# Peptides against a protein of PDB entry 3T6J: the designs that were tried, part 335

Target 1, 375 residues: chain A of PDB entry 3T6J
Amino acid sequence: PIVESYIGFIESYRDPFGSRGEFEGFVAVVNKAMSAKFERLVASAEQLLKELPWPPTFEKDKFLTPDFTSLDVLTFAGSGIPAGINIPNYDDLRQTEGFKNVSLGNVLAVAYATQREKLTFLEEDDKDLYILWKGPSFDVQVGLHELLGHGSGKLFVQDEKGAFNFDQETVINPETGEQIQSWYRSGETWDSKFSTIASSYEECRAESVGLYLCLHPQVLEIFGFEGADAEDVIYVNWLNMVRAGLLALEFYTPEAFNWRQAHMQARFVILRVLLEAGEGLVTITPTTGSDGRPDARVRLDRSKIRSVGKPALERFLRRLQVLKSTGDVAGGRALYEGYATVTDAPPECFLTLRDTVLLRKESRKLIVQPNTRLE
Target 2, 372 residues: chain A of PDB entry 3T6J as posed
Amino acid sequence: PIVESYIGFIESYRDPFGSRGEFEGFVAVVNKAMSAKFERLVASAEQLLKELPWPPTFEKDKFLTPDFTSLDVLTFAGSGIPAGINIPNYDDLRQTEGFKNVSLGNVLAVAYREKLTFLEEDDKDLYILWKGPSFDVQVGLHALLGHGSGKLFVQDEKGAFNFDQETVINPETGEQIQSWYRSGETWDSKFSTIASSYEECRAESVGLYLCLHPQVLEIFGFEGADAEDVIYVNWLNMVRAGLLALEFYTPEAFNWRQAHMQARFVILRVLLEAGEGLVTITPTTGSDGRPDARVRLDRSKIRSVGKPALERFLRRLQVLKSTGDVAGGRALYEGYATVTDAPPECFLTLRDTVLLRKESRKLIVQPNTRLE

## One batch from the design tools (peptide; made by RFdiffusion4, then SolubleMPNN)

Design b2_p29_6_s2 (from b2_p29_6, 16 letters changed)
Fold by OpenDDE base, seed 4:
Structure b2_p29_6_s2 (fold): chain B 375 residues (1-375), chain A 29 residues (1-29)
Amino acid sequence: as target 1 above (375 residues)
Amino acid sequence: SELEVKLLQQELWKLNNYNTEKVESTQLL
């Protein structure tokens, strides 16, 4: 097997200043099968980028192809085991030497393993399908999210010399029909402009790209799914997302009107977008559990994913990208915070649902690393 | 542009590293 390892002061998440690295290390084996799927996805990236719902003028002039590898972790020494990493962490090295995306596949597989009897918020008829396809659908979603989500979209920039990376006279904002009115100036960054919503907004964009592009036959073919299997993978991917949007309520603090986790906020936003689409696409029904306490069920009408879900997501995703590209913080915040708002207003009654989510909260999983031997 | 590349790389770093504690919340590498 191909063995990869790293060791050193790498991740700074435990530093309140985000600067000092924690000493960690791992040994992993390349998952050749999954890595090959990612390689095929990379090879198709330029073509798949054209399927995204914004004009070419809002897409990168040149796709920057990352190294994308799936690893099975044999051992990890650190305060926590990641599910994915991007290295190196130095921007200058990333620019000059490139960067590597790493999926820790076996960590994800263990983390996402769910017993049927403990699987919350799904219809009974969906549980077996969900259990069967959750892993494969997640692989598809992750690949799309990382490569074509985060890897997509152009930022309009004016450099320190006053030059633009776009033609101000010819590029039209598809949402307004007008010329581009805003952009990133020298010294401005995504984080500096969008601040408190930047991470969650970008995660929402990337997740939306995953859902949107997983509908493309070529994507499912890359991952080895065709026919009924491909349709089931699509269904479970979308079902997982809407379920995740409900689960996300755990990470909302009503008293502070604050989200504690960027990805979960993003998933809630997507749920809101798909609920807004209406037409019976997504239904959340409060129920009573076998214990006599509150429960809920999420239903996704698979027959309406393409007819109702895709158009809704298309419009939303385009708006996300246009606002991101133009650095329109006011518009971006208005859009995103609008969908991220949690109230107890009917029909959804999200604050009430939050109580149900908290009541049905699953125990946190622990990862155990056994000895591995070559025979 | 160099600035665009830099911006993208900074975001990728922040978003791709996540712990198993957040696996359900993170589908990012």
Scores: peptide ipSAE 0.025, ipTM 0.635, DockQ to the pose 0.067; fails the geometry check
Fold by OpenDDE base, seed 3:
Structure b2_p29_6_s2 (fold): chain B 375 residues (1-375), chain A 29 residues (1-29)
Amino acid sequence: as target 1 above (375 residues)
Amino acid sequence: SELEVKLLQQELWKLNNYNTEKVESTQLL
């Protein structure tokens, strides 16, 4: 088998300032079959990037083709195991050596082993479909998230010599209709500038890219889904995201007005965006469980994903990218923190729903490190 | 520019992480 490993100070998500990496390490075996799908995705990346809802001027001038591999994790050391990774984290190495996207396939499989009866917040009619397609849909999401999410978008920069990486006279901000008025200056980085929201904001952008692009038939075809299966994968992917947005409330600390997990905050933001879209796309209904205690159901109208969901996500995702590109921290923070705010305001009453989420909280999922052998 | 390179480099490394130890529940979503 092909064995891959990495070790070092990798992810900065645990640093409130997004600067200091956590020491992590893994050993994994290449999943050849899934890796082949990701290779096809990589091959289509330049074309798929054009489908993203921002002008080419806000996209990278040149897409650097990464290696994209699916790995079955044998061991992972860290505070958490990712579903996907984009390597390396060191800036100098990415530019010179390129980058790798990695999906940790067998880690995902463990997370999907939830018993049907323990699957919270879904309609009964959706449970079997969700169980069936959660894994495959997540493979799609992770691939898009890592490759075309994190791999997309341009930052407008003025270097120390005063040169710009964009044409100030011709590039137009699609949100304002005006010329670009802000950019990153010498010494400024994404993390340094956006600071406390940088990680979650970027994860939200990447997740949104996944949801948006998973609607594209070519993407589904790359992953081997056609016809009704493709539609089910799309549905479950979106359903999983809105469910995740509800589950995310577990990771909010009301007393501190703080999120403890960047990805979960991101998913909550997406839920808020899709709820705001209205038109019955997403509905969260408080219910009473069989135990007589509070419960809830998330409903996603499949028929409205393209007609209502996609346009809403398009607008939001474009806004995220434009604010990121222009280094507009004030605008970016206002947008993102606005959607990330958790209140008990009707109709959703998210703080009340949080209590329900906590009440229905699943037992901690322990990932047991697998082993493998050749036979 | 060096700044562009640095910014690009920072963008490329992301993890879709879930916490196994820091939080009471592990959510891989």
Scores: peptide ipSAE 0.024, ipTM 0.615, DockQ to the pose 0.115; fails the geometry check
Fold by OpenDDE base, seed 5:
Structure b2_p29_6_s2 (fold): chain B 375 residues (1-375), chain A 29 residues (1-29)
Amino acid sequence: as target 1 above (375 residues)
Amino acid sequence: SELEVKLLQQELWKLNNYNTEKVESTQLL
């Protein structure tokens, strides 16, 4: 098998400033079949970028085509094993040398090995479908998230010499209808400007890109899904996201009014966006479990994904990108923190739901290094 | 530009992270 590895300071999720990488290392084997799908996605990336809901002026001038590989992890040293990664996380290297997207296939497989009876917060009718398509849908989401999520969008910059990477006279902010009035200056970074929301905001953008683009037939075809299977993959991907948004409440600390996990905060924000869309797209219903204790059910109306969900996500995702591109921290914070706020207000009563989520919390899985053999 | 590169240096590029060391992490769902 083809063996890949990396060692170094890679991910900065544990740094409160999002700057310092955690020392990580892994050894993995290439999943050739899945890697081939990702390569096809990479080959279509430039075209798919045009499907994103912002003007071309807010997209990168040139897409840097990365390698994209699916890996089965043999060993991983670090605080956590990612499901998908984009390497390097250092933008200087990413822009100059390119980058590589990686999906950790067997990590995902372990995560999806949930018994039906332990699957929380889903309608019974959705459980079998969810179990069947969770893995495949996540492969789609990972590919889109890493490649076209994180890999998309332009930051408007004025360099140290005063030159702009955009035409100030012709580029129009699609939200305001005005010329661009803010940008990143020399010495400013995404993290330095957006600070406490930077990581979660970017994850939210990337996840939203995944949901948005997974609706595109070309994407599903790349992953080998057509017809009813494609629709089921879409449904399960969206269902997984709204469920994840509910599960995210575990990582909110009410007493501190803060989130402890960037991805989970992002997923909660997306849930809030889709709930706000209304029209019966997403419904969270408090219930009573078989044990007589509080439970909940998340329902997603698949028939409304394109008619209600997509437009809502489109508007939200465009706003995320515009605010990111322009370095509008005030606007970005107002938008993002607004959706990230957890209250006990009806109808959702999220703080009450949080108690339910905590009550139904699953035990942590243990991932152990496997033995490999040739057969 | 160099500035664009610096702007993205701190971006986190990971869909999900399963913490094996019992730290705050994204639960793989």
Scores: peptide ipSAE 0.025, ipTM 0.608, DockQ to the pose 0.109; fails the geometry check
Fold by OpenDDE base, seed 1:
Structure b2_p29_6_s2 (fold): chain B 375 residues (1-375), chain A 29 residues (1-29)
Amino acid sequence: as target 1 above (375 residues)
Amino acid sequence: SELEVKLLQQELWKLNNYNTEKVESTQLL
């Protein structure tokens, strides 16, 4: 097998300041089959970028093709095992030596190992399908999220010399119909401008790209799904996202009006977008569990994904990108925080649902050791 | 430009920053 490893100060999640890396190390084996799918996705990336719901002027002038590999972890030393990593995390090295996208495939498999009886918030009729396709749909979502989510979109920049990386006279903002009125100035970055929402906003954009592009037949073909299987993968991917948006409420702290997890906040935002689309696309129904205590069910109408869901997500995703590209922090914050707001307003009553989510919370999963089998 | 490169690097840093804790129901002690 092809063995990969890394060691060093990698992730800063344990640093309250987000600056100091935790010392980590892993040894992993390349999953050749999954890596080949990612390579095919990479090969199609430039074409798929054109399917994103913004003008070419808002897309990168040149797509930088990354190395994208799926790994089965043999050993991992650290406080937590990520599902995916982009390495190195050092900007100078990324510019000079390049970067690698890594999916930790067996970590994802373990993370999603849920028994049918413990699978919360789904209709009984969806559980078997969800169990069957959660893994494959997640592979699709991760590939799209990382490669075409984070890898897409242009930031409008004015450099130190006053030059623009876009034509101010010809580029039109598709949301306003006007010329570009804001951009990133010298010294400004995504994080510096968008600050507290930057991480979650970007994750939301990337997740939305995944949902949006997974509807494209070419994507499903790349991952080896055809016909009914492809439709099931799409359905489960969208179902997983709306369920994740409900589960995300665990990571909201009402007393502080804050989110403790950027990805979970992002998933909640997507849920809110899809709920806003209406027309019976997504329904969250409070129920009573077999134990007589509160429960809930999430329903996604498969027949409305393309007719209702896709247009709603398209509009939202375009707005995210346009606001990101133009550095419109006020507009971006208004949009994102609007969807990220958790209230107890009817019909959803999200704070009440949060209590239900907490009540139904599964015991914390402990990853004792990675497992890989050679067959 | 240097700024474009920095912005690109920042975007790339977020690539695959998918922590298992951010995946539904996985918490590592």
Scores: peptide ipSAE 0.026, ipTM 0.641, DockQ to the pose 0.040; fails the geometry check

Design b2_p29_6_s3 (from b2_p29_6, 14 letters changed)
Fold by OpenDDE base, seed 1:
Structure b2_p29_6_s3 (fold): chain B 375 residues (1-375), chain A 29 residues (1-29)
Amino acid sequence: as target 1 above (375 residues)
Amino acid sequence: SELEVKLLQQELLKLNNYNTVKEESVQLL
């Protein structure tokens, strides 16, 4: 097998100042099969980018192809095991020498493992399917999320010399029908402009790309799914997302009106978008558990994913991208925070549901020792 | 441009950059 390793002062998250790296190291084996799927996805990226719901003028002029590898971790020394790594952590080196994206596949598999009897918020008829396809669907979602989510979309920029990276005369905003009226200026960045919503907003965009593109047969084919299996992977991917949106409520702090986790906030936003689509696509039903205490069930109507879900997500995703591209912070914040708002308004009563989520929360998992095997 | 490069770098930092998975959450490193 191909063995990969790294060691050193890599991540600084334990430093409140973000300056002092924690010493860590790993030894891992390349998962060739999964890596090959990612490579095929990379090879199809330019074509798949055309399927995204924005004009080519809002897409990157040239797709940047990263190295994408899936690793099975044999050992990891550190305070925690990440699910994915982008290395090196030096921006200058990333530009001059290159970079590598690493998915720690077996870490993800362990983290998302749930016993059937402990699987919350799903209908009984969905549980077996969910258990069967959660892993494969997650592989699809992560690949799309990373490569075509974060890797997609053009930011309109005016450089320090006053030059634009887009034609101001010909590029039209598809949402307004007007010429581009805002862009990133010299010294501005995504984070500097969108600030408190930047991370979650981008994660939401990337997750939405995953859901949207996973409907494309070519994507499922790349991952080795056809026919009924492909449809099940799609269904479970969408089901996982709407369930995650409910689970996300754990990470909302009502007293502070804030989110503690960017990805979970993003997933809640997507849930809200799909709920807004209506027509019975997504239903959250408060129930009573076998213990006599509050519970809930999330239902996704499989037959309405393409007819109701896709169009809703398409519109939302396009809006996310357009607002991102144009640096429209006011519009972006209004859109995103609108969907990220957690209230107790009917019919969903999200604050009440949050109590249910907290009540049904499983014990926190600790990864003590990573494992892999050759069969 | 330098700005475009910086923006691109910021996007690249997000790729496969997940912190320790806690429960069903995935966090960026």
Scores: peptide ipSAE 0.026, ipTM 0.622, DockQ to the pose 0.064; fails the geometry check
Fold by OpenDDE base, seed 4:
Formats: sequence, C-alpha cells, structure tokens
Structure b2_p29_6_s3 (fold): chain B 375 residues (1-375), chain A 29 residues (1-29)
Amino acid sequence: as target 1 above (375 residues)
Amino acid sequence: SELEVKLLQQELLKLNNYNTVKEESVQLL
C-alpha cells in the first residue's frame, strides 16, 4: 500500500488566537478507489473556481494544480480526527506554492453510521432521505470544502520591498466600488490579523463554498450523481448544514459568550444567513417530543434552495472573501460576529433552542484505531 | 420501492464501514 504521514505543529484550532499549532500526527494508507472522485474534482478545479462569487482579481493569479487523496487512517495522534485536511495552513503559501488536500475516508465512513431512531431535529419525511444521502452528500461537501473552499481566494499583499501582488489602480472592491484600501503587510497572516475569528471564519467560507458549488451540475456529475439523485444529494447537503447550525448550539457557552468549536460556529453562522434570507427557506419549529420534553424540527424548502438560498449565500460568501482578501479585520469581525451572536431574541430564541439541543444531545462516538496486518 | 432498495444498499455498505466519529461535529480542516 501507499503510505502517507505527517507530523508537527499543524492545526491552530485549539489556540484561541488561531496562531499556535497543536502537535499532531497521523499515518494513513491511500485509498486509490476513493481518490478517483477527488482526482476528477481536481481536474475541474480551475473551471469551478471561476464559478465562485468574487472577481478574478480576488482569486489566485495562477491556478496551481493541487494534490487530492483519499486516505484511510491507521493511526492518529491528536485531540480530534478530521474528515478532511487542506495544507499548508498559510494562505500566502497556498497561493504561491500550492497545497495538498486529503479526505480521511474511514473517518467519513464512521460519520455515516446514524440510526434513524436517534436522528434528531428532522421531519419524519426527511429522515430516510437524510440517512440515504448523508454519506454521499458529505463526500461532495468534503471535496468542495477542501479543494475549492480552503483552496480558493487571494490575499492582497504588500511585500517587504513595498511591491503589491495586485494593481492598486485597477482592482476594485466589489462591495464598496472603491479601490483597495487595505491589505496584508509583510509578516502579517490571516491568523495573525483575524485572530480569534480566523479559524471559524475560514471554515465558514469553506463550508459556504461547498454549499454554493454543490448546486453546480458538473460537481454532482463528478461524484456520479445525476437527475433526481443529484437533486437529493443537494437537498440533503443543505439540510445537513442547516441541521448542523442548530446542533452547533451545543458548542456555545452563553456565560462566556464564546464558541468552543470553530466548525460548529461556522455552521451556525450559515444557518443564520439562510434564516435571514427568509421566504420560508429554513424553518426551525419548537416541538414536544414523545417524552413530553422540548424538541425541535428543522425544515428546508427544497424548492427555494436555488431561488432564495443560493443568492443569499452568494452575497455572504462574496463578502467573506472580499474582507479576507483585503485584510479588513474590522469589517470581517463585524460581519462574522454579527451572525455568530447567540441571543434569545424572537422569533428564533436560540438560547432556548440551545436548551433543547442539549436535552437531545447524543452520546459522543469514540474512534478506535484499526489493526493492520500483512496477508 | 426505489428508496427502500437504495436504503438497503446503503445499509450493506455500512457493514464494511468504520464506526467511530460523531457525524454532526466532524471537522474539516
């Protein structure tokens, strides 16, 4: 088998300031069969990048073909096992030197093991569909999240010699209509500037890219879905995200006004964006469970994903990218923290919903390393 | 039904899957 490994201070998600890496390492085996889907996605990446909702001036100047591999983890040393990875974690290096993507296939396989009777917060009519397409939709989301999420966008930089990597006279900020007024100086990074929101913000951007691009027929074709199946995969992917936004409340600490998990915060933000879009796209309804205790249901109107959801996500995603590219920390923080705020304000009453989420909390699954042997 | 067949197929696939991570909070780094 082909073996891949990495080790070092890599991921900064456990640093409140997003700067210091946690020591992590893994050994994995390449899954050639599963890698084929991601290879096809890579082959289409340059074209798909053009579908993202920002001007080419905010995208990488030159497309650098990345590596994308599906891996089966043999051993993992770290505080949490991801389902996907994009490295390096430096945007400047990603745009100048390239990057590598991996999908941890056997981690994803575990995530698909959901029992219908334990599936919370979905309408009964959606449960079977959700169970059926959870795995496939997640494969799509992971591929897009890593390759075209983390792998997209440009940082505007002034180097140590004073040279800009963009034309100050011609590049226009699409949100303001003005010339670019902020950028990254030499030595400044995404994490150093955006600090406490950097990790979650970037995850939100990547997740949003996944939702946005999964609507593209070419993406679904790459993963082998057509017709009604493709539409179901799209629906379940979006449904999963809005459900995740509700589940995310578990990871909010009201007393500290703090989020304990960057990805879940990101998913809550996306939920807020889609709720703000209105028009009946997303509905969260408090209910009473069979035990007489609080419950809730999330409903996503399939017919409004493209008409209501996509435009809302487009605008939001563009703003995320523009603020990221320009290093506009004040604007970025205002935008992101606005959507990440959890209150008990009607109609959503998120703090009350949080109590419901905690009440319906499932037991944490444990990941166990496999035994490996030669045959 | 077609849905039932697909569900059965997915269940068969699960038999060969690893079962170790909480799906809702899966991290994508």
Scores: peptide ipSAE 0.108, ipTM 0.532, DockQ to the pose 0.093; fails the geometry check
Fold by OpenDDE base, seed 3:
Structure b2_p29_6_s3 (fold): chain B 375 residues (1-375), chain A 29 residues (1-29)
Amino acid sequence: as target 1 above (375 residues)
Amino acid sequence: SELEVKLLQQELLKLNNYNTVKEESVQLL
C-alpha cells in the first residue's frame, strides 16, 4: 500500500492568537477509490473556481494543481483528528509545487456511526436520510472545503519594493464599487492581521465554499451522484451544516464570550447566515423530549436551498473573500464577530438553546486506531 | 514575491472539521 505521513508543528487552532502550531503527526494508507474522486475534483478545480462568487481579480492568478488523496489513518498523534487536511509541501519555499490535500476517510466513517435513536435535533422524517447520506455528503464537503475552499482566493499584496500583485487602477471592490483601498503590506500576514479570528474565519470561508459549490451538478457527478441521489446529498450536506451550527453552541463559553473550537464557531456563523436569510429556509424549534426535558428540532426546507440559501451564502461568502483579500480587518472582524455573537435574544434564544444542546450532548466518540494487513 | 509565498503558505495550512480546541476537549461530528 501507499503510505502517507506528516509530522510537525502544523495547526495553530490551540493558540489563542493563531500563531503557534501544535505538534501532530499521522501515518495513513491511500484509499485508491476515494482518491480517484478527488483527482477528478482536482482536474475540475480551475473551472469550479470560476463558479465562486467573487470576481476573477479576487481569485488566484494561477491555480497550482495540488495532489489530493483520501487516506485511511493508521495512527494519528494530536489532540484532534481532522477529517481533511490542506498543507503546502514540506519545502514551504517552493511556490511552484502547490499544495496537498488529504481526506481522512476512516475518521469520517467513525463520525457517521450515529445510532438513529441518539441522533439529536433532527426531524424524524430526516433521520434515515441523514444517516444514509451523511457519509457521502461529508466526502463532498471535505473535498470542496479543502481544495476549493482553502485553495481559493487571492490576497492583495504590496511587496517590500512597493509593487502590487494587482492593478490598483482597474481592480474594483465588488462590495463598495470602488478601487481597492487596503492590502497586505510587507511583514503583514493573514494570521498577524486577523489574529484571533483568522483560523475560524478561514474555516468559515472554506465551509461556505463547500456548501455553495456542492449545489453544482458537476461536483455531484464527480462524486458519483446524479438525479435524486444528488439532491439528497445536497440536502443532507446543508442539513448537516445547520445542525452542526446548533451543536456548535457546546463550544461557546458564555462567561468568557469565547469560542473554544474554530470549526464549530464557523459552523455557527453559517447557521446564523442561513437563519438571517429567513423565508422558512431554516427553522429551529424548541421542543420537549420524551423525557420531559428541553429538546430542539432543526428543519431545513429543501425547496428553498437554491432560492433562498444559495443567494444568502453567495453574498456572505463574497464578503468574506473581499474582506480577506483586502486585509480589511476592521470590516472582517465586524462581519464575522457579528455572526459569531451568541445572545439570548429572540427569536432564536441561542443561550437557551445552548443549554438544550448541552443537555442533549452526545458522548464523545473514541477514535480507535485501526490495523491493516496485506492478504 | 516572498510575501506572497508566505501568505499562500498560511492560507494552505489548514485542517478540516475535527481540529484541536483550546480546552483539549473535542467532540467529533
Scores: peptide ipSAE 0.025, ipTM 0.594, DockQ to the pose 0.059; fails the geometry check
Fold by OpenDDE base, seed 2:
Order: C-alpha cells, then structure tokens, then sequence
Structure b2_p29_6_s3 (fold): chain B 375 residues (1-375), chain A 29 residues (1-29)
C-alpha cells in the first residue's frame, strides 16, 4: 500500500485566536479505489464548473487542478481527527510544491456507522436505505463540496493599480441585471469583509454545490453509481442534508443567538431554504417516541428533489455566489443571517425542535485506531 | 495579482474543511 504521513503544527482550531496550530501527526494508507474516483472528478472539474448556476463571468478564469486523495487513517495524534484536510497548511509550501486535498475515508466510515435502532429523526421506511447509502453518498458530497464547492467561484477584484480582473462594462449581475457595483479592493479579503459569517457562509455554499451537482448524471457515474443506485445515492445525500439541518440545532445557543459550529449552521440554512421551497418537499413532524418523550421525523419527498428542491437550491446558491463575488457584505449578511435565524415561530417551532434534538442527542463516537499487517 | 493570490489562498485553506472544531465535534452527514 501507499503510505502517507505528516506531522507538525497543522490545525489552528484549538487556538482561540485561530492562528497557532496544534501539534498533530498521522500515518495513513491510500485508498486507491476512492482516490481514483476523486481523480476522475478532478478530471471532470472544468466541465462540471460550467454546470454551476452562475454565469461564466462569476466563475474562476482558470481552474487549478489539485491532487485529490482518499486516505485510510492508521494512526492519528491530536485532539481531534478530521474527516478531510487540505495539505500543506503552509502558504510557502503551497506556492512552491503545490497542495493536496485529502479525504480520510475510514474516519467518515466510522462516523456513519450508526445502528438502526439509534438512528434518529428518520422515517422507518428510509432507515435501511439511509444506512446502506450514507457512506457512498457522503463520498460524493465530500468530493463535490471540497473540489467544486470551495474550488469554485470568482472574486471580483480591483488591484492596487486600479485594474480589475473583470470587465466592468460587460459583466452583468444576474440578480439585478445591472453592472457590477462592488468588488474586493486592495487589502480586502473574504474573511475580512464577511467576518463573522465568512466561514459558515462558505461552508453553506460548498454544501449547496454538493447537493446541486450530485444531481448531475456524470457525477454519479464518476463515483460508480447508475440507475436505481444513483437515484438512491442522490436521495440519501439530500436526506442526510435535511436531517443534518435539524441536528444542527444542537450547536445553536439561544441565549447568545450564536452558532458554535460553522458547518452545522450552514446545514441549518440549507434546511431553511428547502423548507421555504414548500410543496411538500421537506416535512419535519414532531412525534412521541416509544419512551413517551418528544421525538421528530424528517421526510423528504424524493419525487420533488428535481422539480422543487433543485430550483430552490439553484436560486439560493446563485445568490450566495453573486454576493460573494461582488463583496456585497450587506446583502450577503442579510441573506445568510435571515436563513440562519432560529425562532420558535410556527409552523416549524425550531426552538422547540432544538429541545427534541438535545433530548435525542447521541453519544460521541470513539474512533479506535486500527493496526494493519502485510500478508 | 497579489490580491487574487491571497484571496485564492484563503479559499484553498477551506478545502476539505471537515476538521474538528474547538470544543465541538463536527457532526458529519
């Protein structure tokens, strides 16, 4: 097997200032089969970028093809084991040696190993399908999220010399029908402009790209799914997302009006978008569990994913990108915080649902590091 | 431009951003 490793001060999430890396290291084995799928996805990236719901003028002028590898972790030293990493986290090395996208496949597999009896918030009819396809659907979602989510979209920039990376006279904002009226200036960055919403907003965009593009036949083909299997993978991927949006409420602190996890906030936003689409696409029903305590069920109408869900997500995703590209912080904040707001207003009663989510919270899974042998 | 590179670098840093967060475990789909 191909062995990969790294060691050093890599992830800064444990630093309250987000700057100092925690010392960590891993040894992993390349999952050749999954890596090959990601490589095929990379090879199709330029074509798939054209399927995203914004004009080419809002897409990157040139897609930089990264290496994309799936790894099975043998050992990981650190306070937490990630599901995916971008390496190296050192800008100098990225410039000189390039960068690599890494998916930690067996970490994902462990995370998804949920016992049927402990699987919360799903209809009984969906549980077996969910268990079967959760892993494969997540592989699709991760690949799309990382490569074509985070890897897509253009930022309009005016440099220090006053030059633009776009034609001010010809580029039209698809939402307004007008010329571009805002952009990033010298010294401005995504994080500096969008600040408190930047991380979650970008995660939301990337997750939305995953949901949107997983509907494309070529994507499913790349991952080896055809026919009914492909449709099941799509269904489970979307079902996972709407369920995750409900689960996300665990990470909301009502007293502080604060989200404690950027990805979960993003998933809640997507849930809100899909609920807003209406027409019976997504339904969350409060129930009573076998223990007599509150429970809930999430239902996704498979037949409405393409007819109702896709158009809703398309419009939302386009708006996210346009606001990002133009550096429209006011518009972006209004849009995103609007969907990220958690109230107890009917019919959803999200604060009440949050209590249910907390009540049904699963224990944190332990990842036991395996050993391996050559035979 | 240098600015474009910086902006791109920030985006690249977010790739495969399924890492654990301080005091919070990422709940995967």
Amino acid sequence: as target 1 above (375 residues)
Amino acid sequence: SELEVKLLQQELLKLNNYNTVKEESVQLL
Scores: peptide ipSAE 0.024, ipTM 0.609, DockQ to the pose 0.104; fails the geometry check

